# Ledger of designs, part 117: peptides against a protein of PDB entry 4HTP

Target 1, 231 residues: chain A of PDB entry 4HTP
Amino acid sequence: SQTVASHVPFADLCSTLERIQKSKGRAEKIRHFREFLDSWRKFHDALHKNHKDVTDSFYPAMRLILPQLERERMAYGIKETMLAKLYIELLNLPRDGKDALKLLNYRTPTGTHGDAGDFAMIAYFVLKPRCLQKGSLTIQQVNDLLDSIASNNSAKRKDLIKKSLLQLITQSSALEQKWLIRMIIKDLKLGVSQQTIFSVFHNDAAELHNVTTDLEKVCRQLHDPSVGLSD

## One batch from the design tools (peptide; made by RFdiffusion4, then SolubleMPNN)

Design b2_p19_6_s3 (from b2_p19_6, 9 letters changed)
Fold by OpenDDE base, seed 2:
Structure b2_p19_6_s3 (fold): chain B 231 residues (1-231), chain A 19 residues (1-19)
Amino acid sequence: as target 1 above (231 residues)
Amino acid sequence: SELEEYFKEKIKEIEEKNA
């Protein structure tokens, strides 16, 4: 069955997240998220116009926006050090070079940007001159690759983990990779709380999540913002 | 927004395919 996530470029989600992060005020952050969500819902309505009983929801996007609430897939088993080594290899960076050292020693302030401790931001600047300007992945494809990584981590298939990571990296812009890294590490640094995200999504979302701890269930049951839990 | 315009275009494409 067709899903909204199969049509939405991952780049569009990342652009939204970037706008949210750059916005200073809570109201502006909320606006950017709401605009993305509203567009998603409109797309859903158009895509499923002739199909009333669909299981499609905002879940594919929500699980990337709130990666700390992921419960469907197992742990990735990926840390910053692993990603650093992978980038050094993939980009053929000199091991003693400035960029390799920035990635390996990401916690040490070496740059002018003050991004010490933020591996994703350090990676972004290393990747920016070396990667595609625009990625080709949809949100569904990103989730499929992340599912593969988690599954292969559980199965202790390190080679297949690397393969899936390479697919993500080679088909993503520097900006998209910045956000992918943050999704994998489970820290988006958006500057908005989980409660705010839920509140914008649906008035009952926080309550339902507190009871079920199931993000997919929250997205499915509260897909329509006008229909509450008691309805 | 650019995103809103993108989705509007995609919605039109879907509507045209379903017509």
Scores: peptide ipSAE 0.226, ipTM 0.795, DockQ to the pose 0.832
Fold by OpenDDE base, seed 5:
Structure b2_p19_6_s3 (fold): chain B 231 residues (1-231), chain A 19 residues (1-19)
Amino acid sequence: as target 1 above (231 residues)
Amino acid sequence: SELEEYFKEKIKEIEEKNA
């Protein structure tokens, strides 16, 4: 079955997240998220116009925006050190070179950028001159690859984990990789609370999540912002 | 926004295919 996530470029989500992060005020952050969500809902209505009973929802995007609440996908088993080594290999960076050392020593950056301890930002600057300007992955494809990584981590298939990571990396821009890293590490640094994200999504979302702890159920049951839990 | 324009175009494409 066709999903909204299969049509939405991952780049569009990343651009939205970048705008949210760069926004100084809560109101502006909310505006950027609301614009993305409203566009998603409009696309859903158009895509499923002739289908009343669909299970499609905002869940594929929401689980990437709130990765700390992920309960369906198992642990990735990926840390910053693993990603650093992978990038050094993939980009053929000299091991004793400046960029390799930046990736490996991300906790103590000596550079002019105040990105201390943010591996994703360090990776972004290393990747920016070396990667594609525009990625080709949809949100669905990103989730499929992340599912593969989690499954293969559980199965202890390190070679297949590497393969899926390489697919993600080689088909994404530096900006997309910055956000992908933050999704994997489960820290987006948006400057907006989980409660705010839920409140913008639906008035009853926080309550339903507190009871169910099921992000997919929240997204599915509260897909329509005009239909509450009591309706 | 660029995103809004993109979704408008995609909606149009879907409507054209279903027509």
Scores: peptide ipSAE 0.148, ipTM 0.739, DockQ to the pose 0.830
Fold by OpenDDE base, seed 1:
Structure b2_p19_6_s3 (fold): chain B 231 residues (1-231), chain A 19 residues (1-19)
Amino acid sequence: as target 1 above (231 residues)
Amino acid sequence: SELEEYFKEKIKEIEEKNA
């Protein structure tokens, strides 16, 4: 079945998240999220114009925006140290080189940027001169690869985990990888609360999530912002 | 925004295919 997520580039979500993060005020952050959401809903309506009772929703994007609420996927089993080692290997970085040490010692301030403790930002600066300018993955493809990672982690298939990670990395820009890392680690640092995200999505979203703890149900049942829980 | 323009273009493409 056709989904909105199969048509939306992951780069577009990452660009939106970057705009939200860089915005100083709550209102501006909300505006960027709302613009993405409204565009998604309009695309959904166009894509499914002749189809009734579709199960497609904002869920594929929402689960990446609120990764701490993910319940469908099992744990990835991926931490910053694993990613650091993977990047050192993949980029063939000298082990005693500046960039390798930055990745491994990401918690220690080494520079003027104040990015200590933010592995994704450290990785971004290392990756920026070394990777693609634009990625090729859709939101659906990213979710498929993340599903694969979680499944293979459960099955203790480290080789297949590495394969999926390499596919994500080699098909993503530095900016996309920054956000992908944050999604995997489950810390986006957007500067807006979960409550704010839900409130912008739908007035009843927070309530429904509190009852069901099911992000997919929230996205599906409250797909239309004009239709409430009581309707 | 660039995103809005992208979505508008994609919507147009879908509409053209369904016409």
Scores: peptide ipSAE 0.201, ipTM 0.777, DockQ to the pose 0.846
Fold by OpenDDE base, seed 4:
Structure b2_p19_6_s3 (fold): chain B 231 residues (1-231), chain A 19 residues (1-19)
Amino acid sequence: as target 1 above (231 residues)
Amino acid sequence: SELEEYFKEKIKEIEEKNA
């Protein structure tokens, strides 16, 4: 069955996240998230107009926006050091070169940018001149690849983990990779709280999540902002 | 917004396919 996530480019989510991050103040951050969410819901209604009892929801996006609440997918087993080494290999960076050293020593940047400890930002600047300007992945495809990584990590299939990572990297822009890294590391640095995200999504979302700890259930049961838990 | 326009176009495409 077709899902909204199968039609929405990952780039669109990343652009929204970038706008949220760059926005000053809670109100502007909320606006950008709400605009994305409203567009998603409108698309959902159009896509599923003739279909009742669909299980499709905002969950594919929500689990990327709130990756720390992910419970369905197991641990990736990926750290910044692994990604650094992968990028050095993939981009054929000289190991003693400036860019390789930036990736490896991301916690102690000597550079002019206050990006100390933010591996994703360091990676972004290294990737920007070296990767595609526009990615080709949908949100569903990103989630499928992340599922593959988690599954293969559990199965100790390191080669397949690398394969899925390469697919993510080679089909993503520098900006998309910045956000993908943050999703994997589970720190988006949006400057907006989980409670705010839930409150914008649905008035009852925080309550339902507190009881169930099931992000998919929250997204599915509360997909309509006008229908509450008691309805 | 650019995103809203994108979704509008995609909605239109879906509607055209379902017609």
Scores: peptide ipSAE 0.197, ipTM 0.774, DockQ to the pose 0.825

Design b2_p19_6_s4 (from b2_p19_6, 7 letters changed)
Fold by OpenDDE base, seed 4:
Structure b2_p19_6_s4 (fold): chain B 231 residues (1-231), chain A 19 residues (1-19)
Amino acid sequence: as target 1 above (231 residues)
Amino acid sequence: SELEEFFKKKIEEIEKENE
């Protein structure tokens, strides 16, 4: 079945997240999230105009925005050190070179940007001059690849994990990879709380999540901001 | 791009190893 996530570029989500992160005030952060959400809901209504009772919702995006609340997808088993080694290999970086050392020692301040401890930012600056292409992945495709990684981690299929990671990387810009890394590590550093994200999504979202701990159910049941839990 | 070609080659190598 057609989903909104199958049409929305992953780049658009990443651009939204970048705007949220760069915004200083809570109000501006909320505005950027709301604009993306409203666009999503409008597209949903258009896409499903003739189809009632669809299961499609904001869940494919929400699970990437709040990756720490993921319960459907199993653990990736991916750490920063694994990603560092992968990038060194894929980019053919000299192991004793400056960029390789930055990735491996991402916790040590080596640069002027103060990005120590944020592996995704370190990776971004390494990738930026090397990744010139625009990303081509949809949100659905990203989730499919992440599902594959989690499944293969559970099955201890390291080679297949690497394959899926390569597919993600080869079809992503440096900016998209920055956010993808943060999604995998489950730390987006948006500067906005989970409660704020839920409150913008729906007034009853936090309550429903506290009871069910099911992010998909929250997104599905509270898809319409005008329809509450008691309805 | 040269980078895309490199990544494509690496994916093909992984696929061959799994076969």
Scores: peptide ipSAE 0.021, ipTM 0.423, DockQ to the pose 0.020
Fold by OpenDDE base, seed 2:
Structure b2_p19_6_s4 (fold): chain B 231 residues (1-231), chain A 19 residues (1-19)
Amino acid sequence: as target 1 above (231 residues)
Amino acid sequence: SELEEFFKKKIEEIEKENE
């Protein structure tokens, strides 16, 4: 069955996240998230107009927005150092070069941007002049690749992990990769709390998540913002 | 917003396919 996530470009999610991060006020951050969510719901309604009983929900996006709440897939086993080495290899960066050293020593303030300790931002600046301007992946495809990474990590299949990572990297812009890295590391730095995200999604979302700890159930059961837990 | 325009277009495409 068709899902909303199979139609929504990953780039659109990343653009939304970028807007949220750049926004200074809580209200503005909420507005950007709400706009994305409302658009998603409208698309869902159109896509599933003739199908009342669907399992499709905001879950594919929500699990990327709140990656620390992921419970379905196992750990990726990916750290910043692994990504740094992968980028050095993939981009054919000189190992003793400036960009390679920036990636490896991302915790050390070396630049004027104040991005010390933020590997994703360091990677972004290295990738920006070297990567595609626009990615081609959907949210569904990103999740499929992340599922593959987690599964192969559990199975200790390092080569297959690398293969999936390469697919993600080669089909993503620098901006998309910045956010993808943050999703993998499970720190988006949006400047809004989990509670705020849930409150915007549905009034009962935080409560249901506290009880179930199941993000998919939260997204599925509370898909309609007008239908509460007691309904 | 650009995102809203994207989804609007996609919705229109779906509606057209369902006609």
Scores: peptide ipSAE 0.085, ipTM 0.686, DockQ to the pose 0.847
Fold by OpenDDE base, seed 1:
Structure b2_p19_6_s4 (fold): chain B 231 residues (1-231), chain A 19 residues (1-19)
Amino acid sequence: as target 1 above (231 residues)
Amino acid sequence: SELEEFFKKKIEEIEKENE
């Protein structure tokens, strides 16, 4: 079945997240999220105009925006150190070189950017001069690859995990990889709370999530912002 | 699509801000 996520480029989500992160005020952050969400809902209505009772929802995006609430897929088993080593290998970085050391020692301040402790930002600057300018993956494709990683982690298939990671990396811009890393590590650093995200999505979203702990159910049942839980 | 156009513009704006 056709889904919104199969049409929306991952780059578009990353662009929205970047704007949210760069915004200083809560109101501006909310505006950027709302614009993305409204566009998603509008596209959903257009895509499914002739189909009733679809299961498609904002869930594919929401699970990437709130990765700490992911319950459908198992743990990735990926940490910053693993990603650092992977990038060093993939980019053929000298092991004793500046960029390799930045990735491995990401917690140590090594410059003026103040990015110490933020692996994704350090990776971004290393990747920016080396990666493609625009990625080609949709949100659905990203989720499929992440599902593969989680499944293979559960099965202890390290080689297949690496394969899926390489597919993600080679088809993503530096900016997209920054956000992908944050999604995998489950820390987006958006500067807005989970409650704020839920409140913008639907007035009843926080309540339903508190009861069900099911992010997909929240997204499906509260797809229409005008229809509440009591309706 | 209208969504794609909307997002395309957003991407372009961000790219310009990062330059």
Scores: peptide ipSAE 0.074, ipTM 0.693, DockQ to the pose 0.046
Fold by OpenDDE base, seed 5:
Structure b2_p19_6_s4 (fold): chain B 231 residues (1-231), chain A 19 residues (1-19)
Amino acid sequence: as target 1 above (231 residues)
Amino acid sequence: SELEEFFKKKIEEIEKENE
């Protein structure tokens, strides 16, 4: 069946996350998230206008915004060191060059940017002059590739993990890759709490998640902000 | 915003397909 996630560019989610991260104060961060969510819901209503019983929800986006709450897919088996090596290979970076060393030693302050310890930011600056300006992946395609990575990690198929990572990397801008890395590492650094995200999504979302620990169920049951748990 | 414009366009496309 058709899903909202199959139509929404991953770039649009990343630009929203970037706005949230750069915003000062809780109110402005909330505004950017709400704008994305409201647009998603409006698109959902249009896409499913003639279909009352759909399982489609905000879940494909929510699981990327709150990756720590992911329970459907298993571990990726990907760490910063693996990504560093992959980028060095893919970008044909000199191993003793400044950019390769920045990726490998991302925890050590080496540059003018206060990004020490944030691998995604280090990667962003290395990728920015080398990558596409605009990515081509939808949110659904990103989730499909992440599912593939997790499945192949469980099956110990390192070659297929690399293949899926290459697809993600080659079809993404530097900004999209920054956020993708943070999703894989499960640390978005948005400056808003899980509780805030749930509260904006639905008044009953935090309560339902606390009971079920099922993010998909939360998104599906509470997709309409006007319909509560007790209704 | 660019996001709002994208969704607006996509909604319009869906509405046209449903006519």
Scores: peptide ipSAE 0.075, ipTM 0.682, DockQ to the pose 0.807

Design b2_p19_7_s1 (from b2_p19_7, 10 letters changed)
Fold by OpenDDE base, seed 4:
Structure b2_p19_7_s1 (fold): chain B 231 residues (1-231), chain A 19 residues (1-19)
Amino acid sequence: as target 1 above (231 residues)
Amino acid sequence: MEREERWEKLIAEMEKKAE
């Protein structure tokens, strides 16, 4: 069946996350998230008009926004060092060059941006002059590739993990890759709490998640902000 | 307005927000 995630570019989510991260105040961060969520819900209503019993929900986006709460997808088995080596190979970076060393030694400050310890930011600046300006992946496609990575990690198929990672990387902008890395590492650094995200999504979301620990169920059952748990 | 036209419009609106 058709899903909202199959139509929404991954770039749209990344741009939203970027705006949230750059916002200084809680209110502004909430506004950016709410605007994305409202657009998603409106699109859902349009896409599924006259189809009341769909299982489609905000879950495909929510699981990327709150990756630490992921329970359906198994562990990726991907660390910063693996990504660093992959980028060095893919971008054909000189092994002793400045950019390769930045990626490998991301915990040590080597630049003026103060991004030490944030691999995704370091990767962003390396990727920005080298990658496509516009990505082509939808949120669904990103999730499908991430599912593949997790499944292949469980099966110890390293070659297939690399294949899926390459598909993600080659079809993503530098900004999209920054956020993709943070999703994989499960640290978005948004500056807004999980509780705030749930509260904006639905008043009962935090409670339902605390009981069920099922993010998909939370997104599906509380898709309509006007329909509560007791209804 | 047909469903397809509506979702295309909404997609365009979301894409605009990404800029």
Scores: peptide ipSAE 0.061, ipTM 0.648, DockQ to the pose 0.184
Fold by OpenDDE base, seed 5:
Structure b2_p19_7_s1 (fold): chain B 231 residues (1-231), chain A 19 residues (1-19)
Amino acid sequence: as target 1 above (231 residues)
Amino acid sequence: MEREERWEKLIAEMEKKAE
């Protein structure tokens, strides 16, 4: 069946996350998230206008916004060192060059940016002059590729993991890759709590998640903000 | 194109398809 995630560009999620991260104060961060969520819900209503019993929900986006709560896919088996090596290879960076060393030694302050220890930010600045200005992936396609990575990690198929990573990288802007890396590493650094995200999504979301620990169930059962858990 | 305009366009397209 058709899903909202199959129509929403991954770039739109990333731009929202970027706005949230850059915003000062809880209220402005919440506003940016709410605007994205409201747009998603409006699109859902339009897409499913003649279909009352659908399983489609905000889950494809929510699992990328709260990657620490992911329970459907297994571990990726990807660390910063692996990504660094992949980027060095893909971008044909000189191994002893400044950019390769920045990626490999991302924990050590080497540049003018206060981004030491944040691999995604280090990668962003290396990628910015070298990557596409606009990505082509939808949220669904990103999730499909991430599913492939997790599945192939479980199967110990390193070649196929690399293939899926290359697809993600080659079809993404530097900004999209920054956020993709943070999703894989499971640290978005948004400056807003899980509780806040749930509270904005639905008043009963935190409670239902605490009981079920099932993010998809939370998104599906509470997709309508006007319908409570007890209704 | 701004994000809001993109969303409005997508929503409008889906509404037309759903009729």
Scores: peptide ipSAE 0.137, ipTM 0.786, DockQ to the pose 0.781
Fold by OpenDDE base, seed 1:
Structure b2_p19_7_s1 (fold): chain B 231 residues (1-231), chain A 19 residues (1-19)
Amino acid sequence: as target 1 above (231 residues)
Amino acid sequence: MEREERWEKLIAEMEKKAE
């Protein structure tokens, strides 16, 4: 079945997240999220105009925006150190070079950016001059690859994990990889709370999530912002 | 092309297919 996620570029989600992160005020952060969500809902209505009772929802995006609430896929088993080593290998960085050391020692302040402790930002600056400018992955494709990583981690297939990671990396811009890293590590640093995200999505979303702890169920049942939980 | 323009284009394409 057709899904909104199969049509939406991952780049569009990343650009939205970037705008949210760069916004200084809560209201502006909310605006950027709302605009993305409204576009998603409008596209959903257009895509499914002639089909009732679809299971498609905002879930594919929401699980990337709130990755700490992911319960469907198992743990990735990926840490910053693993990603650092992967990038050094993939980019053929000199092991004793500046960029390799930045990735490996990401917690140590180096330079003027003040990005110490934020691996994704350090990776971004290393990647920016070295990777493609525009990614090609949809949100669905990203989720499929992440599912593969989680499944292979459970099966202890390190080689297949690496394969899926390489596919993600080689088809993503530096900006997309920054956000992908944050999704994998489960820390987006948006500067907006989970409760705020839920409140913008639907007035009853926080309540339903507190009861069910099922993010997909929240997204499906509360897809229409005008239809409440009690309706 | 800006994100908003891409969304509008995509939505318009879907609306046409649904007709």
Scores: peptide ipSAE 0.132, ipTM 0.782, DockQ to the pose 0.771
Fold by OpenDDE base, seed 2:
Structure b2_p19_7_s1 (fold): chain B 231 residues (1-231), chain A 19 residues (1-19)
Amino acid sequence: as target 1 above (231 residues)
Amino acid sequence: MEREERWEKLIAEMEKKAE
């Protein structure tokens, strides 16, 4: 069956996240998230107009927005150092060069941007002049690749992990990769709490998540903002 | 194309497919 996630570009999620991060006020951050969510729900209604009983939900997006709450897939086994080495190899960066050293020593303040300790931002600036301007992946495709990475990590298939990472990287813009890295590392730095995200999604979302700890159930059961847990 | 315009286009396309 078709899902909303199979139609929504990953770039649209990333642009939303970027807007949220750049917004100073809580209200503005909430607005950007709400606009994305409302668009998603409208698309869902259009996609499933003739199908009332669907399992499709906001879960594919939510699990990327709140990656620390992921319970379905196992750990990726990916650290910043691994990504740094991968980028150095993929981009053919001189190992003793400025950009390679920035990636490897991302915790050390080297530049004027104040991005010390934020590997994703360091990577973004290295990638920006070297990567595609526009990515081609959907949210579903991103999740499929992340599922593959987690599965292969569990199976200790390092070569297959690398293959999936290469697919993600080669089909993503620098901005998309910045957010993808943050999703993998499980720190988006949005400046909005988990509780705020849940509250915008549904009034009962935080409560249901506290009980079930199942993000998919939360998204599925509370897909309609007008239908509560008691309904 | 702005994000909102893209969403509107996608929604419109899906509505047409559902008819």
Scores: peptide ipSAE 0.141, ipTM 0.787, DockQ to the pose 0.801

